# Designs tried in a protein design run: peptides against a protein of PDB entry 4GXB. Part 95

Target 1, 277 residues: chain A of PDB entry 4GXB
Amino acid sequence: VPTEEVSLEVLLSNGQKVLVNVLTSDQTEDVLEAVAAKLDLPDDLIGYFSLFLVREKEDGAFSFVRKLQEFELPYVSVTSLRSQEYKIVLRKSYWDSAYDDDVMENRVGLNLLYAQTVSDIERGWILVTKEQHRQLKSLQEKVSKKEFLRLAQTLRHYGYLRFDACVADFPEKDCPVVVSAGNSELSLQLRLPGQQLREGSFRVTRMRCWRVTSSVPLPSGSTSSPGRGRGEVRLELAFEYLMSKDRLQWVTITSPQAIMMSICLQSMVDELMVKKS

## One batch from the design tools (peptide; made by RFdiffusion4, then SolubleMPNN)

Design b2_p18_2_s2 (from b2_p18_2, 10 letters changed)
Fold by OpenDDE base, seed 4:
Structure b2_p18_2_s2 (fold): chain B 277 residues (1-277), chain A 18 residues (1-18)
Amino acid sequence: as target 1 above (277 residues)
Amino acid sequence: VIVIQVDENTTLYLNPVF
């Protein structure tokens, strides 16, 4: 792609559009800096955020595809897909809520966290009781952003990324699940027929390894994931988990977002490594 | 994380915090 000045749209979690003028040759960090400048986010807070490639669903929700890597050209990455469904989204890229303290000290950082958190609650990524929801709405109406965040930080799945419904082989084969990543874990929520909602928590510290696998289902092969036709690429995330003492078991998730799930795992591990050092 | 490309379709990630 020739180097040209272009207008690039970057979305916040709430769908707010940030238009930046960048070069087609600008890398991820260059674009991120441009977005930060447009928002008046200070340079020392840029590192708390990342750009993500997402697919916007019909309901306006975002299906996270992947985190844009440092070497990527965001303009090229999004436009090469030749679909208007794909967007670039700015989101916080850390997991430990303790880092919120650094970000929310700044007005712009506070606004970004607030907007993201509101969106995550509205989308059901953060789980709230009726009473909590009432309290949050009251704070939202008052635009008490700091208080809103402090309450939100106590909520279940605060800071988690929720994925689209997919399939896992745990606890049963071809089990419909909703996966969420956060707090150094993968949460697998499922509802078996006639049963209550169940959650499996898989801490990354008990994952020996994980793998991402792509495959093309054959006509004579095993059942493809629901909704996929023959010949479509199937992505799987499998992790080897320490279920009990000296007992490792593979858990496999079949999802178009397997890559994004792996990125989350990598990111969570990296953050833990930083804390350990 | 140690990243190992097993084949053209499989990437393995070894977890150092295990």
Scores: peptide ipSAE 0.730, ipTM 0.976, DockQ to the pose 0.873
Fold by OpenDDE base, seed 2:
Structure b2_p18_2_s2 (fold): chain B 277 residues (1-277), chain A 18 residues (1-18)
Amino acid sequence: as target 1 above (277 residues)
Amino acid sequence: VIVIQVDENTTLYLNPVF
């Protein structure tokens, strides 16, 4: 692709549009720096954020596809998909809320975390009680961003990424689940027929390994789910989990976001390694 | 993380913090 100056749209978690002028040859870091400059985010805070490829749903929700890698050309990565539903999103890229303190020291960083957190609550990624919701709304009305974040940091699934509803083979085969990644775990929420909502927590420190597998489903007979076109690649994330002492068990999640889940696992592991060093 | 491409359709990730 010839090097040309282009306008690239990058979204914040709340859907706010940031337009940046970049070169088609600019790599992910170059684009990230351009976004940071546009937002007036200091250079020393750039590393706390990443660019993600997402698919925007009809309701405006984002389905995370993957993190853009360093060698990628974001303009090419998004435009090559030839669909306007694909967007580039700027989001926090660390898991430990302790790093919020560094980001919150800056006005722009604070605003970014605030906007992301508001969006995550509105989308139901962060779980809140009625009373907590009332408190959050009060703080939001007062535009008390720091206090809002401090309260939010205490909430269930703060800092988690929530994925689209998918299927797992745990606790039973073909179980509908909602997966969330955060706090060095995968949280699997499920509701079996006639049962209460259940949550399985899978800590990354108890995962010996994981794998991502792509497959093309054989045209099996009658149960064509109407929406899966012929030839859709099935993605699975499977992890080998220490269920109990000396008992390893594979858990398999079938999801088009399996790659993104794996990226989250990698990122969480990397962060844990940094903390141990 | 140690990344191993097992085959064209499978990537294995070994967890060093396990």
Scores: peptide ipSAE 0.732, ipTM 0.976, DockQ to the pose 0.858
Fold by OpenDDE base, seed 5:
Structure b2_p18_2_s2 (fold): chain B 277 residues (1-277), chain A 18 residues (1-18)
Amino acid sequence: as target 1 above (277 residues)
Amino acid sequence: VIVIQVDENTTLYLNPVF
């Protein structure tokens, strides 16, 4: 692609559009810096955020595809997909809520976290009770962003990334699940027929390894997952989990977001490694 | 994380915090 100046749209979690003028040859960090400058986010806070490739659904929800890599060209990455449903989104890229303290000290950082958190609650990524929802709405009405965030930080799945409904082989084969990543775990929420909602928590510290596999199912072969045609590329994330003492078991998630799930695992592991240093 | 490309369709990740 020839180097030229272009207008690139980057979305915040709430769908707010940030237009930046960048070069087609600008790498992810260059674009991130341009977005930060447009928002008046200070340089020392840029590292707390990343750019993500997402697919915007018909209902306006974002399906996270992957984090943009350091050496990618965001303009090329998004435009090469030849679909307007693909967007670039700015989101915080750390997991430990303790880092919120650094970000919240700045007005722009505070606003970004607030907007993201409001959006995550509205989308059901953060799980709230009726009473908690009432409290949050009251704080939102008062525009008490700091208090809103402090309350939100205590909520279930605060800081988690929620994936689209998919299928796992745990606890049973072909089990419909909703996966969320956060707090150094994968949370698998499932509801089996006639049963209450259950959650399987898989801590990354108990994962020996994981793998991402792509395959093309044969028409005569495996069960087609609902909504995916036979012969289409299937992605799976499988992890080997320490279920009990000296008992490792593979858990497999079939999802078009398997790559994003793996990126989350890598990111969570990296953050844990930093904390242990 | 140790990343191993097993084949054209499979990437394995070894977890150092296990």
Scores: peptide ipSAE 0.729, ipTM 0.976, DockQ to the pose 0.870
Fold by OpenDDE base, seed 1:
Structure b2_p18_2_s2 (fold): chain B 277 residues (1-277), chain A 18 residues (1-18)
Amino acid sequence: as target 1 above (277 residues)
Amino acid sequence: VIVIQVDENTTLYLNPVF
């Protein structure tokens, strides 16, 4: 493809559009630098953020598809899908809230974290009580971004990435679940009929390994659920988990976001390795 | 993380922090 100058739209977590002029041959880091320059984000803070490929849902929510890799060409990656539903999103790419302190020292970094956190609360990714919500709204009205973030950092699932509803074989076969990744764990939330919301926490330090598997379902003559077209690739994330002393068990999540879940696991493991080092 | 392509449809990830 000949190198051409193009306008690329990159979204923030709140849907704010950042337009950058880049080359079609610019790699992920080049585009990230262009976005940083447009936002006036210092170079030393670029590493705290990443570009993600997402699918925008009808309600305006983002379904994360994957993190863009270093060798990728973001313009090509998004345009090759030939769908306006796919977007590139800038989001923080670390898990430990301690790194917020580094980012918050800069005005632009603070604004990015604030916008992301507000969005995550509004989307229900961060879980809040009614009283906490009132406190957060009060801080928003006062435009106290630092204080807002300090409160948010204490909230349940702060810093988590929430996935679309999917299916797991835990605790029961074909159990509807909502998976979230953060704080070095996968959280599986489920509500069984007539029961309260339950959460299963799977710490990455208790995962011996995980695998991503793709499969094409055989055309079973039985009424496939109307939403999955015939011939769609099924993705699964399975992890081998230490349930108790000397007892390993496989847990399998069936989700179109299995790749993104795996990327999150890799990222959380990498961050833990850095801390041990 | 150690990444192993088991086959064309399966990628295995070994966890060093286990």
Scores: peptide ipSAE 0.730, ipTM 0.976, DockQ to the pose 0.877

Design b2_p18_2_s3 (from b2_p18_2, 9 letters changed)
Fold by OpenDDE base, seed 3:
Structure b2_p18_2_s3 (fold): chain B 277 residues (1-277), chain A 18 residues (1-18)
Amino acid sequence: as target 1 above (277 residues)
Amino acid sequence: VIVEKVDEHTTVYYNPVF
């Protein structure tokens, strides 16, 4: 692609549009810096955020595809897909809520965290009780962003990234699950007919390894899952988990977001390594 | 994380914090 100046749209978690003028040859960090400058986010806070490629669903929700890598050209990455449903989104890229303290000291950082958190609650990524919801709404009405965040930080799945409904082989084969990544774990939520909501928590510190596998299903079998077009690539994330003392077991998740799940695992591991150093 | 491309369709990630 020839180098030229272009207007690139980057979305916040709440769908707010940030337009930046960049070169088609600008790498991810260059674009991120341009977005930060547009928002008046200080340079020392840029590292707390990343750019993500997402697919915007009909309801306006985002299905995270992957994190943009450092060597990528965001303009090319998004436009090469030739579909308007793909967007670039700015989101915080750390997991430990302790880092919120650094970000929320700045007005712009505070606003970004607030907008993201409101959106995550509205989308059901953060789980709230009726009473908590009332408290949050009261704080939102008062525009008490710091207090809102402090309350939100105590909520279940705060800081988690929620994936689209998919399938896992745990606890049984072909179980419909909702996967969320956060707090150094993968949470697998399952509701079987006539049963209460079950959650499996898989801590990354108990994962020996994981793998991402791609396959093309043969046209034959009746397992046309109604949501996948004929001949679509099947992606799986499998991880080897320490279930109990000296007992390793593979858990396999079949999801178009397997790559994004793997990126989350890598990111959580990296953060844990930094804390241990 | 140690990354190993096993084949064209499989990538394995080894966890150093295990």
Scores: peptide ipSAE 0.734, ipTM 0.975, DockQ to the pose 0.865
Fold by OpenDDE base, seed 1:
Structure b2_p18_2_s3 (fold): chain B 277 residues (1-277), chain A 18 residues (1-18)
Amino acid sequence: as target 1 above (277 residues)
Amino acid sequence: VIVEKVDEHTTVYYNPVF
């Protein structure tokens, strides 16, 4: 692609548009710096955020596809898909809420975390009780961003990334689940007919390894899986989990977001390694 | 994380914090 100056749209978690002028040859960090400059985010806080490729659904929800890598050209990465549903999103890229303290010290950082958290609550990524929701709304009305975040940090699945509904082989074969990644775990939520909501928590420290596999299903005549066209690539994330003492078991998640789930696992592991060091 | 491409369809990630 020839090097040209272009206008690139980057979205915040709440869908706010940030327009930046960049070169088509600008790499991920260059674009991130341009976004930071546009927002007046200081350079020392840039590392707390990343650019993500997402697919915007009809309802305006974001389906995370992957984190943009350092060597990528964000303009090319998004435009090469030739679909307006694909967007670039700025989001915080750390898991430990302790790092919020560093980001919250800056007005722009505070605003970014606040907007993201509000959006995550509105989307149901952060789980709240009715009373908690009332308290959050009261703080939002008062525009008390710091207090809002402090309360939010105590909520279930704060800082988690929620994935689209998918299928796992745990606890049963072909079980519909909602996967969320955060706090050094994968949370698998499921509701079987007539049963209460169940959650399986899989801590990354109990995963020996994981794998991402791609396959093309054979044209089987009969399986009208609603929504997967004939010939679509099937992605799976499987992890080998220490279920009990000396008992490893594979858990397999079938999801178009298997790559993103793996990226989350890698990121959580990397953060844990930094803390141990 | 140690990354191993087993084949064109499979990538394995070994967890150092296990």
Scores: peptide ipSAE 0.733, ipTM 0.975, DockQ to the pose 0.863
Fold by OpenDDE base, seed 2:
Structure b2_p18_2_s3 (fold): chain B 277 residues (1-277), chain A 18 residues (1-18)
Amino acid sequence: as target 1 above (277 residues)
Amino acid sequence: VIVEKVDEHTTVYYNPVF
């Protein structure tokens, strides 16, 4: 692609648009720096955020496709998909809420975390009780961003990334689940017929390994949902989990976001490795 | 993370924090 100056739109979690002028040859870090500059985010805080490729749903929610890698050209990565549904989103890229303290010290960082957290609550990524919601709303009305975040940090699934509804083979085959990644775990929420909502927590420290598998379903399978075009790639994330002492079991998640789930796992592991160093 | 591409369709990630 010839090097040209282009306008690139980067979204915040709340859908706020950040327009940056970049080169088509600018790599992910270059674009991230441009976004940071546009937002007046200090250079020392850039590392707490990443650019993600997402698909915007009809309801305005984001389906995370993957994190943009360092060598990628964000302009090319998004435009090559030839669909306006695909967007680049800026989001925090760490998992431990302790790092919020570093980010919150800066006004812009605080605003970014606040906007993200508000959005995550509104989207139901962070789970709140009625009372907690009232408290959060009160703090939001007061524009008490720090207090809002401090309360939010205590909430269930704070800092988690929620995925689209998908299917897992746990606890039973073909279980509809909602997967969320955060706090060094994958959370699988499911409701079996006649049962209450259940959550399975899978800590990354109990995952020996995981794998991402792509396959093309054969057209002859009657179970192809009518909406899946012939030849749609099926993605699976499987992880080998220590269920009990000396008992490993594979758990498989079938999801178009399997790659993103794997990226989350890698990222969580990397963060844990840094903490151990 | 140790990454192993098993084939064109499968990538395995080994967890060092296990």
Scores: peptide ipSAE 0.733, ipTM 0.974, DockQ to the pose 0.888
Fold by OpenDDE base, seed 5:
Structure b2_p18_2_s3 (fold): chain B 277 residues (1-277), chain A 18 residues (1-18)
Amino acid sequence: as target 1 above (277 residues)
Amino acid sequence: VIVEKVDEHTTVYYNPVF
């Protein structure tokens, strides 16, 4: 692609549009810096955020496809898909809420976290009780962003990334689940027929390894996943989990977002390594 | 993370914090 100056749209979690002028040859960090500059985000806070490729669903929700890698050209990455449903989104890229303190020290950082958190609550990524929702609404009405975030930090699945409904082989084969990544775990929420909502928590520290597999279903194979036709690529994330002492078990998630799940796992592991060092 | 591309369809990630 010839190097040209282009206008690139980057969305915040709440759908706010940030237009930046970049080169087609600008890499992810270059674009991120341009977005930061446009927002007046200090340089020292840039590292707390990343650019993500997402697919905007019909309801306006974002399905995270992947994190843009350092070597990527965001303009090319998004435009090459030739679909307007694909967007670039700015989101915080750390997991430990302790890092919120660093980001919240700055007005722009605070605003970004606030907007993201509001959006995550509205989308049901952060789980709230009725009373908590009332409290959050009150704080939102008062525009008390810091207090809002402090309350939000205590909420279930704060800082988690929620994936689209998919299928897992745990606890039973072909279980419909909603996977969320955060707090150094994968949370699998499921509701079996006639049962209450259940959650399985899989801590990354108990995952020996994981794998991402792409496959094309065999013509004769019963595709247990509704809607996948013959010849469609199936993505799976499988992780080998220490269920109990000396008992490893594979758990397999079938999802178009398997790559993104793997990226989350890598990111969580990386953050844990930093903390351990 | 140690990454091993087993084939064109499979990538394995070994967890150092296990």
Scores: peptide ipSAE 0.733, ipTM 0.974, DockQ to the pose 0.844

Design b2_p18_2_s4 (from b2_p18_2, 9 letters changed)
Fold by OpenDDE base, seed 4:
Structure b2_p18_2_s4 (fold): chain B 277 residues (1-277), chain A 18 residues (1-18)
Amino acid sequence: as target 1 above (277 residues)
Amino acid sequence: VIVIQVDEHTTLYLNPVF
């Protein structure tokens, strides 16, 4: 691609548009720096955020496709998909809420975390009770961003990334599940017919390994996910989990977001390694 | 994380914090 100056739109979690002038040849970090500069985010806080490729749904929700890698050219990565539904989103890229303290010390960082958290609550990624919701709304009306975040940090699935509904082979074959990644785990939520909501928690420290597999379903294959056309690539994330002492079991998730799930696992592992060093 | 490309369709990730 020829090097040209272009206007690139980067979205915040709340859908706020940040327009930056960049080169088509600018790498992910260059674009991230441009976004930071546009927002007046200090350089020392840039590392707490990443750029993500997402698909915007009809309801305005974001389906995370993947994190943009360092070598990528964000302009090319998003435009090459030839679909306006694909967007670049700025989001925090750490898992431990302790790092919020560093980010919240800065006005811009605080605003970014606030906007993300509000959005995550509105989208149901962060789970709230009625009373908690009332408290959060009150704080939001007062624009008490620090207090809002402190309350939010105590909420279930704070800091989690929620994926689109998909299918797993756990606890039973072809089970519809909602996967969320956060707090060094994958949470698999499911509701079996006539049963209450169940959650399986899979801590990354009990995953020996995971794999991402792509396959093309055969036309005669009974395992085609509903709504997938013939010949569409099927993605799976499978992880080998220590269920009990000396008992490893594979759990397989079939999802178009398998790559993103793997990125989350890798990111959570990396963060844990930093804490152990 | 140790990344192993098993084949053209499969990537394996070994977890060092296991």
Scores: peptide ipSAE 0.736, ipTM 0.976, DockQ to the pose 0.856
Fold by OpenDDE base, seed 2:
Structure b2_p18_2_s4 (fold): chain B 277 residues (1-277), chain A 18 residues (1-18)
Amino acid sequence: as target 1 above (277 residues)
Amino acid sequence: VIVIQVDEHTTLYLNPVF
């Protein structure tokens, strides 16, 4: 691709558009630096954020596809998909809320975390009680961003990435689940027929390994749901989990976001390794 | 994380913090 100057749109979690002028040959870090410069984010805070490829749903929600890798060309990565549904999103890329303290010291960093957190609450990624919601709204009305974040940091699934509804083989086969990644775990929320909402927590420290598998389903003659066209790749994330002492069990999640889930696992593991060093 | 491409369809990730 010839090197050309182009305008690239990068979205914040709340859908705010950041337009940057970059080269088509600019790699992920170059684009991230351009976004940071546009936002007036200090260089020392750039490392707390990453660029993600997402698909924007009709309701404006983002389905995270993957994290853009260092060697990628974000302009090419997004435009090659030839769909306006695909966007590049800037989001914080660490899991431990302790790192919020570093980011919050800067006005721009604070604003980014605030906007992300507001969006995550509005989208139901962060779980809130009615009373907590009232408190958050009050703080939002006062534009008390620091206090808002401090309260948010205490909330269930703060800092989690929520995925689209998918299917798992746990606790039973073909169980509809909502997966969220955060706090060094995968949280699987499920509601079995006639039962209350249940949550399974799978800590990464109890995962011996995981795998991502791609397959092309054989056309089974049965009425495939009208939306899966012939030849759609099925993605699965399977992890081998220590259920109890000396008892390993595979759990398999079938999701188009299996790659993103794996990226989250890798990222959480990497962060844990840094903390142990 | 140790990444192993098992085949064209499967990537295995070994967890060092297990």
Scores: peptide ipSAE 0.735, ipTM 0.976, DockQ to the pose 0.860
Fold by OpenDDE base, seed 3:
Structure b2_p18_2_s4 (fold): chain B 277 residues (1-277), chain A 18 residues (1-18)
Amino acid sequence: as target 1 above (277 residues)
Amino acid sequence: VIVIQVDEHTTLYLNPVF
């Protein structure tokens, strides 16, 4: 692609649009810096955020596809997909809520975290009781952003990224599950017929390894599940988990977001390594 | 994380914090 100046749209978690003028040859960090400058985010806080490629659903929700890597050209990455449903989103890229303290000290950082958190609650990524919801709404009405975040930090799945409904082979084959990544774990939520909601927590520190596998389903004639177009690549994330002492078991998640799940695992591991150093 | 490309369809990730 020739080097040209272009206008690139980057979305915040709440759908707010940020337009930046960049070169088609600008890498991810260059674009991120441009977005930060547009928002008046200090340079020392840029590292707490990343750019993500997402697919915008009909309801305005975001399905995270992947984090944009350092070597990528965001303009090319998004435009090459030739679909307007793909967007670039700015989101915080750390897991430990302790880092919120650094970000919240700045007005712009505070606003970004607040907007993201409100969106995550509205989308059901953060789980709230009726009473908690009432408290949050009261704080939102008062525009008490710091207090709102402090309360939110105590909520279930705060800081988690929620994925689209998918399938896992645990606890049984072909179980419909909702996967969320956060707090150094993958949370698998499922509801089996006649049973209560169950959650499986898989801590990354108990994962020996994981793999991402792509496959092309054989055109079996009959039961094309109506939603998968002919020729769609099947992605799987499988991880080897220490279920109990000396008992390793593979768990496999079938999801179009398997790559993003793997990126989350890598990111959580990296953060844990930094804390241990 | 140690990344190993097993084949054209499979990438393996070894976890150092295990």
Scores: peptide ipSAE 0.736, ipTM 0.976, DockQ to the pose 0.867
Fold by OpenDDE base, seed 1:
Structure b2_p18_2_s4 (fold): chain B 277 residues (1-277), chain A 18 residues (1-18)
Amino acid sequence: as target 1 above (277 residues)
Amino acid sequence: VIVIQVDEHTTLYLNPVF
């Protein structure tokens, strides 16, 4: 691709648009630095954020596709898809809420975390009771961003990434689930007919390994994946989990976001390794 | 994480924190 100056749109979690002038040849870090400069985010906080490729759904929600890698050219990566539904999003890229303290010390960092958290609550990624919601709204009205975040940090699934509804083979075959990644786990939420909402928690420290598999189903196969046309690539994330003492079991999630789930697992593991060093 | 490309369709990830 010829090197040219272009305008690139990067979205915040709340859909706020940040326009940056970059080169088509600028790598992910270059674009991230440009976004940081545009926002007046200091250089020492850049490492707490990453650029993600997402698909914007009809309702304006983001379906995370993957994290942009260091070697990628974000402009090329997004434009090559030839669909305006694909966007680049800036989001925090750490899991431990303790790192919020570092980011919150800066006004811009605080604003980014606040906007992200508000969005995550509005989208139902962070689970809130009616009373908690009232408290959060009160803090929003007062524009008390620090207090808002402190309360939010105590909420269920704070810091989690929520995926689109998909299918797992746990607890039973072809079980519809909503997967969320955070706090060094995958949370699988499911509602069986006539039953209450259930959550399965799969801690990464109990995953011996995981795999991502791509396949093309045969047209004659009775396996109608919900929502996928015949001949579309099927992605699966499978992990080998220590269910009990000396009992390993594979759990398989069928999802177009299997790659993103794997990226989350890798990221959570990496963060845990840093903490243990 | 140790990444192993098993084949053209499968990538395996070994977890060091297991």
Scores: peptide ipSAE 0.734, ipTM 0.976, DockQ to the pose 0.856

